# Peptides against a protein of PDB entry 3VZA, part 46

Target 1, 98 residues: chain A of PDB entry 3VZA
Amino acid sequence: RVERLCKSKELFEERLGLEIRRIHNEQLQFIFRHIDHKDPDKPYMFTLSINEQGDYEVTSCTPPLDCISEFQLKVRETNNFSAFIANIRKAFTALSFK
Target 2, 62 residues: chain B of PDB entry 3VZA
Amino acid sequence: AAYVTQLYYKISRIDWDYEVEPARIKGIHYGPDIAQPINMDSSHHSRCFISDYLWSLVPTAW

## One batch from the design tools (peptide; aimed at target 2 L7)

Design b2_p27_1_s4 (made by RFdiffusion4, then SolubleMPNN; from b2_p27_1, 13 letters changed)
Fold by OpenDDE base, seed 1:
Structure b2_p27_1_s4 (fold): chain B 98 residues (1-98), chain C 62 residues (1-62), chain A 27 residues (1-27)
Amino acid sequence: as target 1 above (98 residues)
Amino acid sequence: as target 2 above (62 residues)
Amino acid sequence: SSNQESLELLRKILNSPEVPLEEEYTL
């Protein structure tokens, strides 16, 4: 099972261009690649925690997104985590065109 | 890591076919509508195109 | 709901010793 899970993670990382790390201070780091077609390895990333109130909290975003605060509000309201991540990737993609 | 792979599924709603050769991107996307197959030859596409395509399957409506 | 399950899953990941800690990626 461990081997299958490792393979699954590798497939998701490569195909979605999304790496997920558990880092210090009870946070997850989401690292998007394959955003900029001219520089596929360029990372776009944010960190996420669950605060004491039990709410999603974005603790960093690199490069910064002006919409990230609104997305944090939306995911707290809807709990649609899939849409949350997808919208962040969409925003990073739009940013890469500048 | 079971939890991490579960998270990938929660995000993408994709279930991969793990029995095919590495060059074949095969799986099923379980969207709000009927489940749809994924079947791509990775050698015919860039990494960015593949990722963009797969993410296009994920609804962005809140 | 699947949405609530996502939040619980995140909590489990953040508190599970089975998920190894990694270094934060920095530019």
Scores: peptide ipSAE 0.723, ipTM 0.960, DockQ to the pose 0.885
OpenDDE base, seeds 2, 3, 4, 5: peptide ipSAE 0.721, 0.722, 0.722, 0.721; ipTM 0.960, 0.960, 0.960, 0.960

Design b2_p27_2 (made by RFdiffusion4)
Pose (drawn by RFdiffusion4):
Structure b2_p27_2 (pose): chain A 98 residues (1-98), chain B 62 residues (1-62), chain P 27 residues (1-27)
Amino acid sequence: as target 1 above (98 residues)
Amino acid sequence: as target 2 above (62 residues)
Amino acid sequence: EEAEELEEEAEERAEELEEEREELEEE
């Protein structure tokens, strides 16, 4: 029951290396791990809210990505949240080699 | 708890097989077209490869 | 036949993934 839900969350967290936290001020924090193979536990994170117009809004990105504003515009236009998350992860992987 | 796991599905389109040994990464990835099985031995791979590989199943086209 | 095709697709995807990280390192 509830055990299954916790188990599903932990499988996703470990397998995708992605944790989602509900934090202050109506925000969700997405934390990617398993990005840098030399340091698998190092986090890359961004925070997101749904603003008063009902739009996706990235409220911070640590470390910064220069393409996340473009991604915000694209996710608003297409409503493709899956691709938005996938493209942010690809950007953090690339940033790790810079 | 249910809402976060539902979002993981929206993000990855993966449904896990919850009835397997912990060492097996087993599930199905869904998409526009036919669903694809996943059955990997976690002992054969690094955590990073597993994550990179699973994420490679997620389309990046907008 | 379907299992062999799925295996080949998984191997190709793993190889492309490795190449992508090698290309980023070379930049």

Design b2_p27_2_s2 (made by RFdiffusion4, then SolubleMPNN; from b2_p27_2, 18 letters changed)
Fold by OpenDDE base, seed 1:
Structure b2_p27_2_s2 (fold): chain B 98 residues (1-98), chain C 62 residues (1-62), chain A 27 residues (1-27)
Amino acid sequence: as target 1 above (98 residues)
Amino acid sequence: as target 2 above (62 residues)
Amino acid sequence: SELEKQKKADEELKRKLLAERAELAAA
């Protein structure tokens, strides 16, 4: 099948509640929604870059996560980017209940 | 959009069926052992439930 | 192995991230 890139992005954004943006200073912004069932449009976001050493670096996180530094360490050790993003969403979800 | 779409696949391991009606969430999640079909009626679920369900398919083990 | 596939895939992802950054910086 032929991949429909524009439609694909839209489907992922809506269904995963995750928007990915390329932003200034050579960073990626990840914006989670659909975290808080009482406020589905409330954004939970972080920005990511590759630092001078070639390692993943979280440059911002809103709201802040106590575990984000540990996750950054874990992804550097394991290089498991998927688990990294999934664990961040899991942490945001837990935070939404506080 | 190609780059971002590739990121979505690397993150979620989901491949959508793009030929179905908008109300049908259909695709395949490719896990390490077994590929699992996704087939949901979006009218039966909230946006948050759908997202939570789909993310539950993604392993969190490092 | 599946673990090896994961490592290769994620290494490729990091490479693409670096390439994308380089392209954006050059533009």
Scores: peptide ipSAE 0.175, ipTM 0.892, DockQ to the pose 0.022
OpenDDE base, seeds 2, 3, 4, 5: peptide ipSAE 0.172, 0.162, 0.170, 0.172; ipTM 0.890, 0.890, 0.890, 0.891; seed 5 fails the geometry check

Design b2_p27_2_s3 (made by RFdiffusion4, then SolubleMPNN; from b2_p27_2, 12 letters changed)
Fold by OpenDDE base, seed 4:
Structure b2_p27_2_s3 (fold): chain B 98 residues (1-98), chain C 62 residues (1-62), chain A 27 residues (1-27)
Amino acid sequence: as target 1 above (98 residues)
Amino acid sequence: as target 2 above (62 residues)
Amino acid sequence: SEKKKLEEENKKRMEELEEEYEKLKAE
């Protein structure tokens, strides 16, 4: 039910440190937190849409990731959305150590 | 439908146990070959550690 | 093709996700 869905969302947000928002122009905003152990609330964000061709398209990435274009290509090739998001999180984590 | 939570599941492959006390992080990660139980006391770990641990369960192979 | 099918499926899922998100916010 709605109550369970709300609770589930809250649990995922807190435990994964991942918030998912709908933003204008039919995009999804993915906000990672709990990346930087020195600043757990520091957000690492990217936005995603489905373009006119039906492909995943990263419309923004903050902070920027050199690998994001490659990941976009990979997710289009494999449709492995889980690996896509996980690799982005991994990349943000690596970036936080610099 | 539950597409919001479905997306989280699509990403993480984690199913939570919603009946435990809030401080208990309990669930199951469903990997391609095996299921990995999750059972940890959130009060004993930092938020970052918890997230890192949970994400470590998610394969990054394409 | 399988790729096109998956692309359309993904598009649909994202749209449905957005709709559900709005519904949850409204409740």
Scores: peptide ipSAE 0.122, ipTM 0.879, DockQ to the pose 0.019
OpenDDE base, seeds 1, 2, 3, 5: peptide ipSAE 0.020, 0.103, 0.020, 0.020; ipTM 0.856, 0.875, 0.857, 0.856

Design b2_p27_3 (made by RFdiffusion4)
Pose (drawn by RFdiffusion4):
Structure b2_p27_3 (pose): chain A 98 residues (1-98), chain B 62 residues (1-62), chain P 27 residues (1-27)
Amino acid sequence: as target 1 above (98 residues)
Amino acid sequence: as target 2 above (62 residues)
Amino acid sequence: SEERQEFLEDLDKVDTKDLIKKILNAP
């Protein structure tokens, strides 16, 4: 029941290396691990809210990505949240080789 | 708890097989077209490869 | 198995923004 839900969350967290946290001020924090193969536990994170207009809003990005504003505009336009997350992870992987 | 796991599905389109040994990464990836099985031995791969591979299943086209 | 498949099909129709709002407002 609830055990299955917790198990599912842990499988996603470990397999995708992605954690989702509800934090202060109506935000969710997305934490990617398993990005740098030399340091698998190092986190790359961004925070997101749904603003008063009902739009996706990235409220911070640590470390910064120069393309995340473009990604914000694209996710607003297409409503493709899946691609938004996938493109942010690709950007953090690339940033790790800069 | 259910809402976060639902979002993981929205993001990855993966449904896990919860009835297997912990060492097996088993599930199905869904998409526009036919669903694809996943059955990997976690002992054969690094955590990073598993994550990179599973994420490669997620389309990046907008 | 059929119920699970139907649940996933229904979840595919759910607006992700609404789902995020449910997460943020979940007690």

Design b2_p27_3_s1 (made by RFdiffusion4, then SolubleMPNN; from b2_p27_3, 9 letters changed)
Fold by OpenDDE base, seed 1:
Structure b2_p27_3_s1 (fold): chain B 98 residues (1-98), chain C 62 residues (1-62), chain A 27 residues (1-27)
Amino acid sequence: as target 1 above (98 residues)
Amino acid sequence: as target 2 above (62 residues)
Amino acid sequence: DAERQRYLEELDKVDVKELLQKILNAP
């Protein structure tokens, strides 16, 4: 099972171009790659925590996204975490063309 | 790693076929109404194309 | 595979926020 879990994580990281790390102060870091076709290894990332009220809270975003506050509101309202992550990647993709 | 892989599934709704050769990207995407197979030869595509394609399967409607 | 199907069906019921908390609180 451990072997399969390790392989699964590696497959998701490479195929989705998404790495998930636990960092200091009870936060998760989401690192997108494969966004810029001219620079596939360029990272686009944000950090996330669950605040004391139990709400999703984006604690950083690099590069910054104007829409990140709206997405935070939307995921709090809908609890659609999948759409939250997908929309952030979509926004990073759009930013890579500017 | 168990919880992280579960999170990847919660995000993507993709279940990989772990028994195929490394160059074969094979699995199932479980959409809201229909499950669809994934079956790609990774040697025929760039990493960016593959990622873009897979993410295109994930709905962005809230 | 029926067992795998059942596993995924149960995983569909898991609250993602609780899953995130488990990741954050893991040793």
Scores: peptide ipSAE 0.777, ipTM 0.961, DockQ to the pose 0.958
OpenDDE base, seeds 2, 3, 4, 5: peptide ipSAE 0.776, 0.776, 0.776, 0.776; ipTM 0.961, 0.961, 0.961, 0.961

Design b2_p27_3_s2 (made by RFdiffusion4, then SolubleMPNN; from b2_p27_3, 10 letters changed; failed a check: too like the target's own chain)
Amino acid sequence: REERLKELEELDKVDVKELLRKILSAP

Design b2_p27_3_s3 (made by RFdiffusion4, then SolubleMPNN; from b2_p27_3, 12 letters changed)
Fold by OpenDDE base, seed 5:
Structure b2_p27_3_s3 (fold): chain B 98 residues (1-98), chain C 62 residues (1-62), chain A 27 residues (1-27)
Amino acid sequence: as target 1 above (98 residues)
Amino acid sequence: as target 2 above (62 residues)
Amino acid sequence: RAEREAALAELDKVDVKELLRKILSAP
């Protein structure tokens, strides 16, 4: 089972180009790659926590996204975490075109 | 690791067929209306194309 | 396969926020 889980994780990381890490202060780091077709390894990332009020809170975003605050509001309202992540990736993709 | 893989599923709604050869991208995307099979030969596509395609399966409507 | 599908169906019922809490609070 452990081997299966590890393999599954690796498949997600490579195929989605999304790495998920737990970092300090009870935060998750979401690292998108495969965004820029000219630089597939360039990372686009944000960090997320559940604050003391129990709400999703984006604690950082690199590169910055103007829409990130709106997305945070939307995910709090809808609890649609899938759309939240997908929209962030879409926004990063838009940035990559510069 | 189990929780992280579960999170990947909740994000993507994809369940991989992990027993196939690495070059074969095979799984099922459980969309809101229908389960759609995924079956790609990774050697025919760039990493970016594959990722873009898979993410295109994920609805962005809130 | 049916068993796997059933497991995924149950996972669909799990609140993502609770899942995140489990990840964030794991030792």
Scores: peptide ipSAE 0.755, ipTM 0.961, DockQ to the pose 0.947
OpenDDE base, seeds 1, 2, 3, 4: peptide ipSAE 0.754, 0.755, 0.755, 0.754; ipTM 0.960, 0.961, 0.961, 0.961

Design b2_p27_3_s4 (made by RFdiffusion4, then SolubleMPNN; from b2_p27_3, 11 letters changed; failed a check: too like the target's own chain)
Amino acid sequence: REERLKELEELDKVDVKELLRKILSSP

Design b2_p27_4_s1 (made by RFdiffusion4, then SolubleMPNN; its pose is not in this set)
Fold by OpenDDE base, seed 1:
Structure b2_p27_4_s1 (fold): chain B 98 residues (1-98), chain C 62 residues (1-62), chain A 27 residues (1-27)
Amino acid sequence: as target 1 above (98 residues)
Amino acid sequence: as target 2 above (62 residues)
Amino acid sequence: DEEAALKKKKEEEKQKKMFEYLLKEPK
């Protein structure tokens, strides 16, 4: 049911601190919050698309991550999307301590 | 959309219990081995702590 | 376990397809 789906989305957004949005040019924007405990609403974002070859491609990352290119390579090799997202959040978390 | 909720599950492997009161964070995390129950009182924790805890359940091994 | 590995691979492929469907969903 639509009602249940809406509630599910809201629960995931709040509890995981992750918002997922469709944006222009067939991209998904992933917005992490609850990263910085001193500023829980500070967003950490990246955008993702499927390129012409059918591979995942990170089109932006704010703030920038040195490891994002390596993660893109890893997800293309393994197709482990869960680990991909989790590692990005882990990297953003590490960055927030700097 | 249905696809967004599916994506959340594929990312987190968490299935929420939608019948409990809002102050209770209850669900099941399905890892590669034994499924682990989630049962937290949200009033006892910050939003950041809750998120960090839930993400700690998600494997980062490729 | 080979069966578990195969299952994991199939699941990961489904994730990619789901992502593609999400991108193609009408706005």
Scores: peptide ipSAE 0.409, ipTM 0.925, DockQ to the pose 0.034
OpenDDE base, seeds 2, 3, 4, 5: peptide ipSAE 0.308, 0.391, 0.398, 0.395; ipTM 0.908, 0.923, 0.923, 0.923

Design b2_p27_4_s2 (made by RFdiffusion4, then SolubleMPNN; its pose is not in this set)
Fold by OpenDDE base, seed 1:
Structure b2_p27_4_s2 (fold): chain B 98 residues (1-98), chain C 62 residues (1-62), chain A 27 residues (1-27)
Amino acid sequence: as target 1 above (98 residues)
Amino acid sequence: as target 2 above (62 residues)
Amino acid sequence: DEEELEKKREEEERWEKMFEKLLEEPK
């Protein structure tokens, strides 16, 4: 079972180009790769926590995204975590062309 | 870890076939209405193309 | 020791609460 979980994680990391790490103070780091076709290993990342009020809070974003605050508001309103992550990747993709 | 694996499924709604050869990307994407099979030869595509394709399956509507 | 074990349990409980939030269904 542990081996299956490890393989599953590896497949998702490679195929989605998304790594998820536990960070100190109960934060999750999301690292996107495969964004820039000219530099597939270039990382685009953000960190996420749940604040004392129980709300999603982006604690960092590198490179910065103008829309990240709006996405934080939207995920608080909708609780649609999937759309939240997908929209961030979409925004990073758009940024890679600028 | 179990929680991270659950997050990947929550995000992507993709379930992989773990019994196929490593060069075969095979699984099922569970959309809101219809499940769609995934079956790609990874040797025929770049890593970026594969990722872009898989993410295109994930709805961005809030 | 017991104190370290308790701290680890508390940390894991906080992580569990976070993951439960992320895994909630949309409103």
Scores: peptide ipSAE 0.665, ipTM 0.939, DockQ to the pose 0.878
OpenDDE base, seeds 2, 3, 4, 5: peptide ipSAE 0.664, 0.664, 0.665, 0.664; ipTM 0.939, 0.939, 0.940, 0.939

Design b2_p27_4_s3 (made by RFdiffusion4, then SolubleMPNN; failed a check: too like the target's own chain; its pose is not in this set)
Amino acid sequence: SKELEEKLKKEQEKLEKMFEYLLQEPK

Design b2_p27_5 (made by RFdiffusion4)
Pose (drawn by RFdiffusion4):
Formats: structure tokens, C-alpha cells, sequence
Structure b2_p27_5 (pose): chain A 98 residues (1-98), chain B 62 residues (1-62), chain P 27 residues (1-27)
């Protein structure tokens, strides 16, 4: 029951290297690990809210990505949240080789 | 707890097989077209490869 | 309160078919 739900969350966290945390001020923090193969536990994170207009809003990005504003505009336009998350992870992987 | 696992599905389109040994990464990836099985031995791969591979299943086209 | 998460999930399902929404919520 609830055990299955916790198990599912842990499998996603470990296998995707992605954690989601509900934090202060109506935000969710997405934490990617397993990005830098030389340091698998190093986190790359961004925070997100749904604003008063009902739009996706990235409220911070650590470390910064220069493309995340473009991604915000794209996710608003297409409503493709899956691609938004996937493109942010691709950007953090690339940033790690800069 | 259910809401976050539902969002993982929305993001990755993966449904895990919860009835397997911990060393097996087993599930199905869903998409526009036919669903695809996943059955990997976690002992054969680094954590980073597993994550990179699984994420490569997620389309990046907008 | 999980409103931030629920709002994000509902927002991500906007424009999707009912069958698709039922599938996602069944997880």
C-alpha cells in the first residue's frame, strides 16, 4: 500500500538520480544527481513554482544554466513538462564538461 | 506520496516492476507508439550509466 | 499541504486527453 508508494519513490530517486522536494513559498526543488560521473553524488538543482497566472516559473537554478529561461518559455508554450525536465538535465550534463 | 510518484511517471513515462529482486531494474517505458520493456542488471552498470541510460529513453523534442 | 505539487501535476496535464490523465493518476 503505502509501502509500495514509498518503494516506487525510492526506485525513481535512485534510478533517475532525481529527487523532488516541496519547499517553502509554494516551490518544488528538483535535484539531479548522477550527473558528473567523477562525483555521482554532486547535486544540480533548480526550483519551480506555478505563478499567479498559472504559468510555470523557474525561481532559481544552482548552478545557473544560460538556457533555462528559453526552456521556461518553451514549456509554457508547449506544456511539455517531460521535455522541459529532460532538457534541463541535458543542460546540467553539458555544464559539467564546460 | 502518490502525487510525487505520479509526477515521476509524467516526467519519465516509466512504470516499474515492483515484484523483482533489488538488483534488477525492470519496468516498461511508454510513448506515442508501442511501449518498451526495460530489464537491466544493476550490478553490471554504474549508477551514472543507469541514470543516463534511463534518461535517454525520455524524448527531448518539444 | 501538497498544493504546490498538486498544482504542478494539474498544470502538466492541461491539454491532455481524459484517458491519458486517468493513466497518469492511476500511478
Amino acid sequence: as target 1 above (98 residues)
Amino acid sequence: as target 2 above (62 residues)
Amino acid sequence: DDSALINLLEKSLEGESEEYKEEVLSR

Design b2_p27_5_s1 (made by RFdiffusion4, then SolubleMPNN; from b2_p27_5, 10 letters changed)
Fold by OpenDDE base, seed 1:
Structure b2_p27_5_s1 (fold): chain B 98 residues (1-98), chain C 62 residues (1-62), chain A 27 residues (1-27)
Amino acid sequence: as target 1 above (98 residues)
Amino acid sequence: as target 2 above (62 residues)
Amino acid sequence: DDSAIIKLLEWSLKGESQEEIERIRSR
């Protein structure tokens, strides 16, 4: 089971180009790669936590996204975590073309 | 790794086939209406194309 | 330490059907 779980993580990281890391203060770091086709290893990342009120909180975003505050509001309203992550990737993709 | 893999499924709704050769990207995406099979030869596509395609399966509607 | 992942996962599961929750947990 452990070997399968490790393989699963590796497959998701490579195929989705998404790495998830644990960082200080009970935060998760989401690192997108494979965004810029000319530089597939260029990272696009944000950090996320649950604040004291129990709400999703984006604690950093690199590069910055103008829409990140709106997405934070949307995920708090809908709790659609999948759409939240997918929309962030979509926004990073759009940014890579500018 | 158990929890992070659960998180990946929560995000992507993809279940991989772990019994195929590494060059074969095989799995199932479970959408809200239908399940869509994934079956790609990774040697035929760039890493970016593969990722873009897989993410295109994930709905962005809130 | 999986506390952060567990916390986010649990919050993201709010409102999900029991069937979906069990599917995720069974992985």
Scores: peptide ipSAE 0.407, ipTM 0.924, DockQ to the pose 0.875
OpenDDE base, seeds 2, 3, 4, 5: peptide ipSAE 0.436, 0.149, 0.166, 0.168; ipTM 0.927, 0.889, 0.891, 0.890; seeds 2, 3, 4 fail the geometry check

Design b2_p27_5_s2 (made by RFdiffusion4, then SolubleMPNN; from b2_p27_5, 13 letters changed)
Fold by OpenDDE base, seed 1:
Structure b2_p27_5_s2 (fold): chain B 98 residues (1-98), chain C 62 residues (1-62), chain A 27 residues (1-27)
Amino acid sequence: as target 1 above (98 residues)
Amino acid sequence: as target 2 above (62 residues)
Amino acid sequence: DLSAIKKLLEWSLKGESEEEIKRIRSV
């Protein structure tokens, strides 16, 4: 089972270009790559935690996204975590063309 | 790894075929109306194209 | 931190995925 889980993680990381890391202060770091076709390894990152109220909270975003606060509100309202992550990637993609 | 793989599935709704050759990207995206098969030769596409394509399968409507 | 992942998973499971939401709305 451990071997299969490790392979699964590797496949998702490479194919989605998304790495998920555990970092300090009970946070998760989401690292998108394969965004900029001219620089596929350039990382686009945000960190996420659950605050004292129990809500999703974006604690950092690099590069910064103007829409990140709105997305945080939307995911709190809808609890659609999939759309939350997908929209962030979409926003990073748009930013890469500017 | 168990938790993170669960996150990946919850995010992407993709289930990979783990028994195919490394160059074959094979799996299923489970959408609301249809299960979309994924079957790509990775040697025919850039990493960015592959990622963009797979993410295009994930709806962005809230 | 494993606890951070666990918390995130718990909250993720609280809500619906995009596909699940659309399925519910379509019936």
Scores: peptide ipSAE 0.247, ipTM 0.902, DockQ to the pose 0.332
OpenDDE base, seeds 2, 3, 4, 5: peptide ipSAE 0.239, 0.231, 0.233, 0.238; ipTM 0.902, 0.897, 0.899, 0.898; seeds 3, 5 fail the geometry check

Design b2_p27_5_s3 (made by RFdiffusion4, then SolubleMPNN; from b2_p27_5, 12 letters changed)
Fold by OpenDDE base, seed 5:
Structure b2_p27_5_s3 (fold): chain B 98 residues (1-98), chain C 62 residues (1-62), chain A 27 residues (1-27)
Amino acid sequence: as target 1 above (98 residues)
Amino acid sequence: as target 2 above (62 residues)
Amino acid sequence: SDDAIKKLLEWSLKGESQEEIERVLSV
């Protein structure tokens, strides 16, 4: 089972170009790659925590996204975490063309 | 890695076929309306294209 | 919406270790 789980993680990381890491101060770091086709390894990142109120909170975003605060609001309202992540990737993709 | 793989599934709704060759990207995307098979030859596409395609399967509607 | 994923995230964030998180998720 452990071996399968490790393989699964590797497949997701490579195929989605998304790495998920637990980092300090009770945060998750989401690292998108394969965004910029000219530089596939360039990372686009954000960190996420659950604040004291129990709400999703984006603690950092690199490069910064103007829409990130709106997305944070949307995910709090809808609890659609999948759409939240997908929209962030979409926004990073758009940003990569700038 | 169990919690991470669960996160990936919750995000992408993709279940991989782990029994195929590494160069074959095979799985199923479980969308809200349909389950769509995934079956790609990774050697035929760039890493970016593959990722973009897979993410295109994930709804962005809130 | 998915309340289960939020719980998963909370465990991922608040858990003492990855190993502990995986144990609780397996229950």
Scores: peptide ipSAE 0.332, ipTM 0.909, DockQ to the pose 0.105
OpenDDE base, seeds 1, 2, 3, 4: peptide ipSAE 0.261, 0.335, 0.246, 0.327; ipTM 0.895, 0.909, 0.895, 0.909; seeds 1, 2 fail the geometry check

Design b2_p27_5_s4 (made by RFdiffusion4, then SolubleMPNN; from b2_p27_5, 11 letters changed)
Fold by OpenDDE base, seed 5:
Structure b2_p27_5_s4 (fold): chain B 98 residues (1-98), chain C 62 residues (1-62), chain A 27 residues (1-27)
Amino acid sequence: as target 1 above (98 residues)
Amino acid sequence: as target 2 above (62 residues)
Amino acid sequence: SDEAIKKLLEWSLKGESEEERERILSR
């Protein structure tokens, strides 16, 4: 099972171009790669925590996204975490074209 | 790795086939209406294309 | 409901990941 889990994680990381890691101060870091086709290894990142109220909270975003605050509001309203992550990636993708 | 792989599934709704050759990207995306098979040769596509394609399967509607 | 997701996030935050172990060992 351990070997399968390790393989699964590696497949997701490579195929989705998304790395998820725990970092300091009770945060998860989401690192998107494969965004810029001309620079596939360029990272696009945000960090996430669950605040004291139990709500999703974006604690950083690099590069910054104008829409990130709106997305935080949306995910709190809809509780659609999948769409939240996908929309962030979409926003990063749009940013890479500018 | 157990929790993160569960997160990946909750995000993507993709279940990989782990018994195929490394160059074969095979699995199933479980959408709200239909299960979509995934079956592609990674050697025929860029990393960016593969990722873009897979993410295109994930609904962005809130 | 996103309760399961939030629980996964909390568990991910609480538990030691492979990356965390690597960071500790590489320090």
Scores: peptide ipSAE 0.435, ipTM 0.918, DockQ to the pose 0.059
OpenDDE base, seeds 1, 2, 3, 4: peptide ipSAE 0.298, 0.331, 0.385, 0.432; ipTM 0.890, 0.903, 0.904, 0.918; seeds 2, 4 fail the geometry check

Design b2_p27_6 (made by RFdiffusion4)
Pose (drawn by RFdiffusion4):
Structure b2_p27_6 (pose): chain A 98 residues (1-98), chain B 62 residues (1-62), chain P 27 residues (1-27)
Amino acid sequence: as target 1 above (98 residues)
Amino acid sequence: as target 2 above (62 residues)
Amino acid sequence: TERLETLLETQTDETKQLILKILLAPD
């Protein structure tokens, strides 16, 4: 029951290396791990809210990505949240080789 | 708890097989077209490869 | 809370609704 839900969350967290946290001020924090193969536990994170217009809004990105504003515009236009998350992870992987 | 796991599905389109040994990464990836099985031995791979591979199943086209 | 509930009632994108439900979910 609830055990299955917790198990599902842990499997996703470990397997995708992605954690989601509800934090202050109506935000969700997305933390990617398993990005740098030399340091698998190092986090890359961004925070997101749905603003008063009902739009996706990235409220911070640590470390910064220069393409995340473009991604914000694209996710607003297409409503493709899956691609938005996938492209942010690809950007953090690339950033790690810079 | 259910809402976060639902969002994981929205993001990855993966449904896990919860009835397998912990060492097996088993599930199905869904898409526009036919669903694809996943059955990997976690002992054969690094955590990073598993994550990178699973994420490679997620389309990046907008 | 009231703002998020209003958005949830009027929003049509299922992913955004789900995110709003996460934000509104009790502890």

